Peptides against a protein of PDB entry 8OXM. Designs and how they scored, part 95

Target 1, 371 residues: chain A of PDB entry 8OXM
Amino acid sequence: FKAEFRLAGGVNLPKIIDCVGSDGKERRQLVKGRDDLRQDAVMQQVFQMCNTLLQRNTETRKRKLTICTYKVVPLSQRSGVLEWCTGTVPIGEFLVNNEDGAHKRYRPNDFSAFQCQKKMMEVQKKSFEEKYEVFMDVCQNFQPVFRYFCMEKFLDPAIWFEKRLAYTRSVATSSIVGYILGLGDRHVQNILINEQSAELVHIDLGVAFEQGKILPTPETVPFRLTRDIVDGMGITGVEGVFRRCCEKTMEVMRNSQETLLTIVEVLLYDPLFDWTMNPLKALYLQQRPEDETELHPTLNADDQECKRNLSDIDQSFNKVAERVLMRLQEKLKGVEEGTVLSVGGQVNLLIQQAIDPKNLSRLFPGWKAWV

## One batch from the design tools (peptide; made by RFdiffusion4, then SolubleMPNN)

Design b2_p14_2_s2 (from b2_p14_2, 9 letters changed)
Fold by OpenDDE base, seed 3:
Structure b2_p14_2_s2 (fold): chain B 371 residues (1-371), chain A 14 residues (1-14)
Amino acid sequence: as target 1 above (371 residues)
Amino acid sequence: MVLYSLAEMIKALE
C-alpha cells in the first residue's frame, strides 16, 4: 500500500488507497465502511457466472455480450474493499452535473436538472395522474442528450460506431441479467460508463431479488431504459441491436434455468447473506437528498434489536426466499402475469414496461426517471 | 500522513 489515502467524499467517507501488486502494477482501491459489501460481492459472483454462460453460447459470444464486473472483498459486515473503476464516470455526472452537465451544455434552454427534480418532488405525494402530467411536462422541456457521450469521446467515425455498438450491447446484457436477478435502485449515480469502452458498470447492488418493489415508493420498471439511456444507442433506439441482444441474453438465461436457480438458491439460504429489505434501509434509499452537501447522520442501525422470536424471523425469511425462487423460476420460464411468453414476447413486454411514461412517472424522484 | 494498515483503515471505518 502507498502511505497516503484520499477521501472519495459522500456520507460514508470511503478511503481511496493505492496498492502496488507483486506484479509491480499500481491498483487503486476503495475502502468503504458503514456499508455491507457482501451483497455486492455475491451479485458480482452471479454476474461472473452469467458471463460464463454468455461466453459459452456462440451467438452471445460473437456479440461480445457481457456484464461488466469489479472486484469486491468484504472484510466485515460493515466494511470492505472495492476495485476502483478507473476511467469510468457516473452517467448522472456526465448528464446532469450542475456546473458542466451535458443537458446544460447541449440544451441550455431546457429545464435545469434542479427544475426537473423540484417539479417531480412537488408531486411526489400526489396522485399517479398528477405525477404523470408533471412528468410529461418535464420530459417535453428536458430532451435527451446522451448521444453526445460517444460523440465527445470518440472523434473517429469508425471508432464512434464501434463504441456506440459496445454501449448498446452493454445496456442490453445488463438490463436482462439485472431483470432476471431483480436488480433495483438503478438511479443515474449507480450506473457508471467507461470512457474508453463505452460499456456500463453497475455499482451499489444492495437492492436485488425485486426488493425494490417493497420500497415506500415501489419500483415500477424492470431496468433503466430512460430517454437518455435510449439516446445513447443512437437513431435505432431500442430497435435492432438492443432488442436482438436482449433476446439473445434472455435465451441464454432461460436455457440455463437449472444452473441459475441452484446458485441463487444457495445464496438465498446462506445465513451470512442478508438480502432482505429492512425498513431503515428502505428509508435511507428514498430519503437521500441528492445534494452531496448534507451530512445526514446515519442513524445507527444498532438499537432496534426487535427480539422477534428467532423462529418467526426464520420462517418469515424462508417464505420470502421461496417466493423469490418461485418468481425467478417464472422469469426463466417466460411467465409474466400468469402468461407464458416466447423470448421475443417477454423481451418486448420488458422493453414496453421500462419505457412506459406511466411507470417512469411513479418512480421515486431521486431515481431521475426523466434522465 | 500516518501509514494506516488495511486493518486500521477498517477499524476507523467501523
Scores: peptide ipSAE 0.020, ipTM 0.443, DockQ to the pose 0.039
Fold by OpenDDE base, seed 1:
Structure b2_p14_2_s2 (fold): chain B 371 residues (1-371), chain A 14 residues (1-14)
Amino acid sequence: as target 1 above (371 residues)
Amino acid sequence: MVLYSLAEMIKALE
């Protein structure tokens, strides 16, 4: 290991370290403290399995449908090492960086990212109708710019076209796999884009199995398919390549239901894997940037007094696991809202739910559904 | 346990 480290920023102040392997290759790594990387490690393994299924199918293999993965090594319940996703940038940094973000560069007369966030925070406790109206005003005055990512990075027209297709395929694969695994909406900082491949890398997988639906502000979309995400696909948007790649991914997932159920069952019943949403994690995920100062985790775990019988906790956990497995089975059967859908019908419903401004307007404003 | 069993399941599928 090199003697020096850098800080990556954020609340947990992860350390960027460089190490030289026994092969003489330098590798950058991210060391997280006070963070449980077991869920990330597990989800990466599930993604690898999904990639194996996608690679076995001729139609998905021909389309190069993959979910990007990275190495995660949990060292303890509160620490681990991550592979540094070299040559990636958070889509949020590219889009809404205050200094040089694409929205500021290409749409200087639009609302700032801060103005959009402020407007949506002001209506956070209001009716769904008021949220929708303000969201529509924000959307009118904050037009998508993510098309410029591929235009900036890929100057050759043939390369640009290929990379835009790679992006579209990556969004489709990650959206459907993410839906099946219940990843829900994703914060714009937790989606990286590779500057050479235009493929997405999903990081910080701390919300899975639809646990985003039990947040203080529940998720209302099956995956992130916001206006900028769609704009990156170019003029066809969600139609054509994206839709077909979603359908082909969903076909493989549905045809592999037994394998996926077995894998997820083993995960949900591992006593070493806490995938459940706890109140502290839920609060942390939906904190205001201004509230970062006061939550010293000085909640001493000394409230021993709720000795709820170990049996009642285990029974509650098992009932949550059973509900997750049942919902996963429904998804893999194409059961949506009590109706069995075809692959095309299910994918269509999911796309419509994900792009619906009424659903987007109800999301937690901190996750920036207008981006 | 799961990390190992999942790696075994992945290997059985590879």
Scores: peptide ipSAE 0.005, ipTM 0.427, DockQ to the pose 0.021; fails the geometry check
Fold by OpenDDE base, seed 4:
Structure b2_p14_2_s2 (fold): chain B 371 residues (1-371), chain A 14 residues (1-14)
Amino acid sequence: as target 1 above (371 residues)
Amino acid sequence: MVLYSLAEMIKALE
């Protein structure tokens, strides 16, 4: 380890350290305190398994469908080391940075990110109709700009085209796998984009197995497919490459149902893996100011001496795990709203749900569904 | 952590 460290921004002030390996290579690492990285590490393992399944299938392998993973080493229930995602930037930083964000640069006459947030926060406790109207006003006056990421980073037209395809494939793969695992919507700071590959890296995986649906403001989308996410795909949007990559990913997931169920079952019953949403974690995820670029610390429930009888806790946990497994089985069978769908039908439904402005307008404003 | 041991993750950072 080098003797010097840098502070990353945010409330928990994670330490950026540089390590020299036995191979003489420098490796940047992020040391987090007051954060439970166990869920992140487990989700990275599941992503690696999904990648293995995708690489075994000829059609997904030819398309290079993968989820970007990073190394996570939990050291305790409240500390760990992460691989620093070198050459990545949060999409939120690129899009809505207060100083030089792409929205400000390309759309200087649109609403500011702060104005959009303020308008949506003012209606947070209002009717769904009022939320929808204000969301549509925000969307009209805050036009997507994420197409400019690839245009800024890749000046050669052939490279630009290839990287836009890599981005679209990355969004498709992460969206479908994220849906299967119930990751839900993703805060714009918790999606990194690689400046060299244009692939997405999803960080802070503290919400999984549809636990976002039990938040104080429940999630209403299967994955993040907001206007800027779509704009990054270019003129075809969700059609063509994105849709086909979603379908091919879903096909591999559905054809691997027994393997995925077995793996997720083992994870859900691992006593070292607390994936359940607790009230404090739920409040924390939806009360924090949006400007926190930080991985949300999983608040360990251990400080609540709710002496619920161990038997009632175990029975309640098992019933939640069983419901998650049942819902996972339904997804892998193509069961949506009590109807069995084809791969194309299921993917179409998920895309429509994810882009529906009525669903987006109901999301927690702190997750910036207009971005 | 079911699929990879903590020791394998540590070795991967080394």
Scores: peptide ipSAE 0.000, ipTM 0.349, DockQ to the pose 0.026
Fold by OpenDDE base, seed 5:
Structure b2_p14_2_s2 (fold): chain B 371 residues (1-371), chain A 14 residues (1-14)
Amino acid sequence: as target 1 above (371 residues)
Amino acid sequence: MVLYSLAEMIKALE
């Protein structure tokens, strides 16, 4: 290990360490403390399985549909090592960095990221109608710029086109796989983009199996398909390549129902895998000030083990696990709101739900639904 | 050069 470490931004101040392997290669690693990486490790295994299913299908293989994965090594219940996703940047860092963010560079007359956030925070406790109106005002004065990512990184037109296609495929694959697994907390810092491949890397997988719906401000979208996410696809937006890649991913997932259910069942009943949303975790996820302000959360998480009788905890856990499995089975059958949909119908519904300004306006401001 | 072991770096993050 090198003697020097860097801090990654964020509340848990993860340490970036450089390691020299026995092979003489330098490898950057992220050491997280005060964080349970077991869920990330498990979700990475599920993503690898989904990738295996996608590679077996000729149509998804030809389209190179994959969800990007990274190595996670849990070391304790509160610490672990992550593979540093070298050559990636958070989409939030590219888009809304205070100094050099793409919105500031390309749209200097639009609202600042801070102004947008402030406006949405002011209405956070207001009606859905008031939230919608302010969200629409923010959206009018904060126009998407994510198209410039590929334009800045890929100067050759043929490479640019290929990378924009890789991006669109990555968004489609991760959106559908993420929806099937009920992946939440898809804020702009939890999605990295690879500067070489233009593929997305989803990090911080601590909200899965639709546990985002039980947050203090419930998640109202199936995945992140915000205006900047769509702008990165170019002029076709959600139509053509994105939609077709979603449909082909959904087809493979639905045709792999038994395999997916069996794996998720094993994970949900693993006593070493706590996937349930703790109320303190739920509060923490939606109390994070988005600003780098050094609020040392002296979260003395005193484990106030609410001594609920062990029997009532186990019965509650089993009922939640059963409900998650039932909902997963419904998704894999194309059951949405009590109606059986075709693959195209289901994908269309999910796209409409994800882009609906009414759904987006209801999200927690820290999700940055206007980005 | 204090070679903090990975364990000491972890302990300093806990």
Scores: peptide ipSAE 0.020, ipTM 0.420, DockQ to the pose 0.040

Design b2_p14_2_s3 (from b2_p14_2, 7 letters changed)
Fold by OpenDDE base, seed 1:
Structure b2_p14_2_s3 (fold): chain B 371 residues (1-371), chain A 14 residues (1-14)
Amino acid sequence: as target 1 above (371 residues)
Amino acid sequence: MKLYTLEEMIKAEE
């Protein structure tokens, strides 16, 4: 290990360290402290399995449908080492950086990211109608710019086109697999884009199995398909490549039902894998940046009284795990809202749900559904 | 520069 480290920023102050492997190769690593990387590690294993299924199918293999994975080494319940995603940038950093964000550069007369956030925070406790109206005003005055990512990074038109397709395929694959696994919406800082491949890397997989639906502000979309995410696909948007890649991914997932259920079942009942949403995690995920000052967790957990209610906690856990498995089975059968859909019908419903401004307007404002 | 024709672009989107 080198003696020097860099800070990656954020609340947990992750450290970027350089290490030399036994092979003499230098590798960058992200050391996270005070963060549970076990869920990330488990989700990477599930993604690797999904990738194996996608590579076995001729149609998905021809389309190179894959989820980008990274190496995770949990060191403890509160620390671990991540493979640093070299040559990636958070899509939020590209889009809404205060100094040099693409929205500021390409749309200098639009609302600032701060103005958009402020407007949506003012209506956070208001009716769905008021949220929708303000969201539509924000959307009119904050126009998508993510098309410029590929245009800035790929100057050759043929390369640009190939990379836009790679991006669209990556969004499609991650959206459908993310839906199956119940990853829900994703904060724009937790989606990285590779500056060379235009593929997405999903990080911080702390919300899975539809646990986003039990947040204080519940998720209303199956995956992140916001206006900038769509703008990155180019003029066809969600039609053509994206839709077809979603359908082909969903076909493979549905045809692999038994394998997916078996693996997810093993993971849900793994006593080392805490996938359940706890109240502190829920508060942290939907906390305002201004409220960070007072949550010193006085972990005065008096250890003594928790022994007797373990049986009721275990029964409650098992019932949650069973509900997750049942919902996963429904998704893999194409059961949506009590109706069995074809692959095309299911994918269409999911796309419509994900792009619906009524659903987007109801999301937690901190997750920036207008981006 | 591979000049993709509009047809090759459409076909690569197929």
Scores: peptide ipSAE 0.010, ipTM 0.438, DockQ to the pose 0.015
Fold by OpenDDE base, seed 5:
Structure b2_p14_2_s3 (fold): chain B 371 residues (1-371), chain A 14 residues (1-14)
Amino acid sequence: as target 1 above (371 residues)
Amino acid sequence: MKLYTLEEMIKAEE
């Protein structure tokens, strides 16, 4: 281990440590403290299974459709070592860094990221109509710039094109796999981009199985397909490559229904895998930056014995697990709002839901739906 | 390197 560490940004201040292996190779590691990496580890195994399914299919293999995975070594319930994705940056750091963010560099006359956040926070408790109007004003004065990521990193036109394609395929694969698994909390700091491959790496996988829908401000989109995410795809946007890659990924997931249900069932009933949303976790995920100072998580688990009979807790858990399995089965059958859709119909509905400004305007301001 | 037109790129992805 090197004696020096770097802090990664974020509330838990994870430590980036450089380790020299016995092989003489330097490996960057992220040490998260006070975070349960077991959820991330389990979800990485599910992503590896999804990748195995995608590699078995000729069409998805030919397109190199994969969800990027990272190694997670949980050390305790509150500590672990992540393989730091060397050469990755949070999309939020590239786009909306206060000093040198791409929005400030390419659109200096647009609203600042701070102005956008302030405007959306001011309407957070307002009607959906007021949120929508302010969101549209923010979007008009905060134009997408993520196309410049590939242009800055890949100066050769042929490499630039291949990397933009790799990006689009990565967004498509992760969006569909993430939707099937009900992955939430896809804010701009939980999505990394690889500076060499242009592929996305999804981190902080603690909101799964649609538990984002039961947050105090419920999630209203199936995945992150915001204006900057789309801008990174180039001129075709969500049409062509992205749509086709979504359809091919969805086809493989639907054709693997029995395997996916069996895996998720085992995980939902694993007593070591706490996937349920609790009120403290919900408050933490949607905490306001202004309130960060006082909530020392003195997880004094005061065992307030809510003597809910152990039977009522178990029955409540089982009912939630059954509901998750039923909803997963519906998704894998193409059942949306009581209607059976084709793969193309289901993918189209999900794209429309993800890009709808009405859905985006309803998200928690910390999710930064305008980015 | 073959310079592909935007149209040839779209067709190569069909």
Scores: peptide ipSAE 0.008, ipTM 0.488, DockQ to the pose 0.014
Fold by OpenDDE base, seed 2:
Structure b2_p14_2_s3 (fold): chain B 371 residues (1-371), chain A 14 residues (1-14)
Amino acid sequence: as target 1 above (371 residues)
Amino acid sequence: MKLYTLEEMIKAEE
């Protein structure tokens, strides 16, 4: 390891360290402190299994449908090392960086990212109707620009088309697998894009099994399919390649029901895998920038061992695990809102739910649903 | 430079 480190931005101040491998190559690593990287490690194993299922099917293999994975080495319950995804950038950094963001560069007369966030924070405690109206005003004055990512990075038209296709396939695969696993917290900093492949890398996998629905502001979309995500697909948007890749991914997931249920069951009952949402984690994920000043870090997480009898904790955990497995089984059967849907019907419903401005307007403002 | 025709683009999107 080199003696020097860089701080990545964010509340936990993750450390970027450089290491030299036995091959003489320098590799960056991200050291997260105060985060349980076991969740990320387990979810990466699930993604590797999903990739194995997708590679066994001829239609998904032909389309190169895969979820990008990274190496996670948990060091403790509160620390670990991530393989730094070299040549990746957060989509939020490309889109809404304060000085050089694509929105400011390509749409200088639109609302700033700060103005959009401020408007949505002002209505955060308001009605769904008021949130929807302000969200529509924000969307009208903040037009998507993510098409320019591939145009800036890939100047050759043939390479540009291939990379736009790789992006669209990556969005489709990760959206469907993310939905099946109930992956939440898909804000613009938790999705990286590879500057060479145009594929997405999903990071921070701590909100899984629909635990985003029990946040103080519940998640209302199955995956991130916001206007910029769609704009990156090009002129066809969610139609054509994206829809078909979603359908082919969903076909493989539904046809692998027994395997997926068995693996998720083992993970849900693994005592080393804390997938449940706790109040402190919920507060951290939806903390307001203005509320940072008053939360003295003096809530030692150690002292509120509420002596809930071990029996009541275990019974409550088992009932949550059972509900997660039941909901996973429903998804894999195509059961949505008590109705059995075809693969095309289910994928269509999920796309409509993900792009619905009413659902998007209800999300936590930190999720940046207008991006 | 492999120029994708509009037809090859449509077929890749099929």
Scores: peptide ipSAE 0.009, ipTM 0.460, DockQ to the pose 0.015; fails the geometry check
Fold by OpenDDE base, seed 4:
Structure b2_p14_2_s3 (fold): chain B 371 residues (1-371), chain A 14 residues (1-14)
Amino acid sequence: as target 1 above (371 residues)
Amino acid sequence: MKLYTLEEMIKAEE
């Protein structure tokens, strides 16, 4: 380890450390404190297993369909080391950075990211109709610009085309794998894009197995397929390459049902893997910027031992785990809303659900569904 | 968890 560290900012102030390996190679590592990296580590293992399934199939292997993974070494329940994803940028930073974000650069007359957020926060407690109307106004005055990422990074037209295809394939693979694993919508800054490969890296995997549906503002989309995510695919949008890659990924997932069920079953019943949503985690995922001032941790945790009988906790946990496995089995059979769908029918339904402005308008405004 | 985005992490190196 070098004696010097850099602060990667943000409220957790993670430390970037340079490590010299026994091979003499320097490797950047992110030391994250006050965060449970165990869920990230487990989900990276699941992604590696999904990648193994995708590499065994000739059609997905030919398309190079993979979900990008990073190395996670959990050190404790509240600390770990992440491989720093060198040469990646958060899509949120590229799109909506306050100084030089792509929306400000390419659409200077559109609403600011702050104006969009303010408008959607004002209607957060309003009807679905009012949310939809304001979301449509925001979308009209905040037009997608993510097509410019590949145009800025890849000046050669042949390289640009191949990188746009790599991006589209990465979105397709991560969307379908993310749906199967119940990752739901992803905050714009928890999706990194590799500046060399144009592939997406999903970080901070703290919501899995559809636990986003039990948040105070429940998730209404199967995965993030917002207007900027679609715009990055270029003129084809969700059609052609994206749809075909989703279908081929879903085909491999459905044909691997027994393997995926066995893997997820082992993980759901692992006593070291807390995947369940707790109220504190839910509040912390959907905190309002205004609520930051009042959470002085009055650590007067009076130990009211709610001795909920260990038996009732275990029975409740087992019922949640069984429900997750049942829903996973339904997804892998193509059962949607009580109907058995073909791979093409299921993928079509998921795409329509993910791009529906009514579903997007109902999402938590902090996740910026207009981006 | 405040999903400290890699963005919030990068901006405190300036």
Scores: peptide ipSAE 0.000, ipTM 0.312, DockQ to the pose 0.106; fails the geometry check

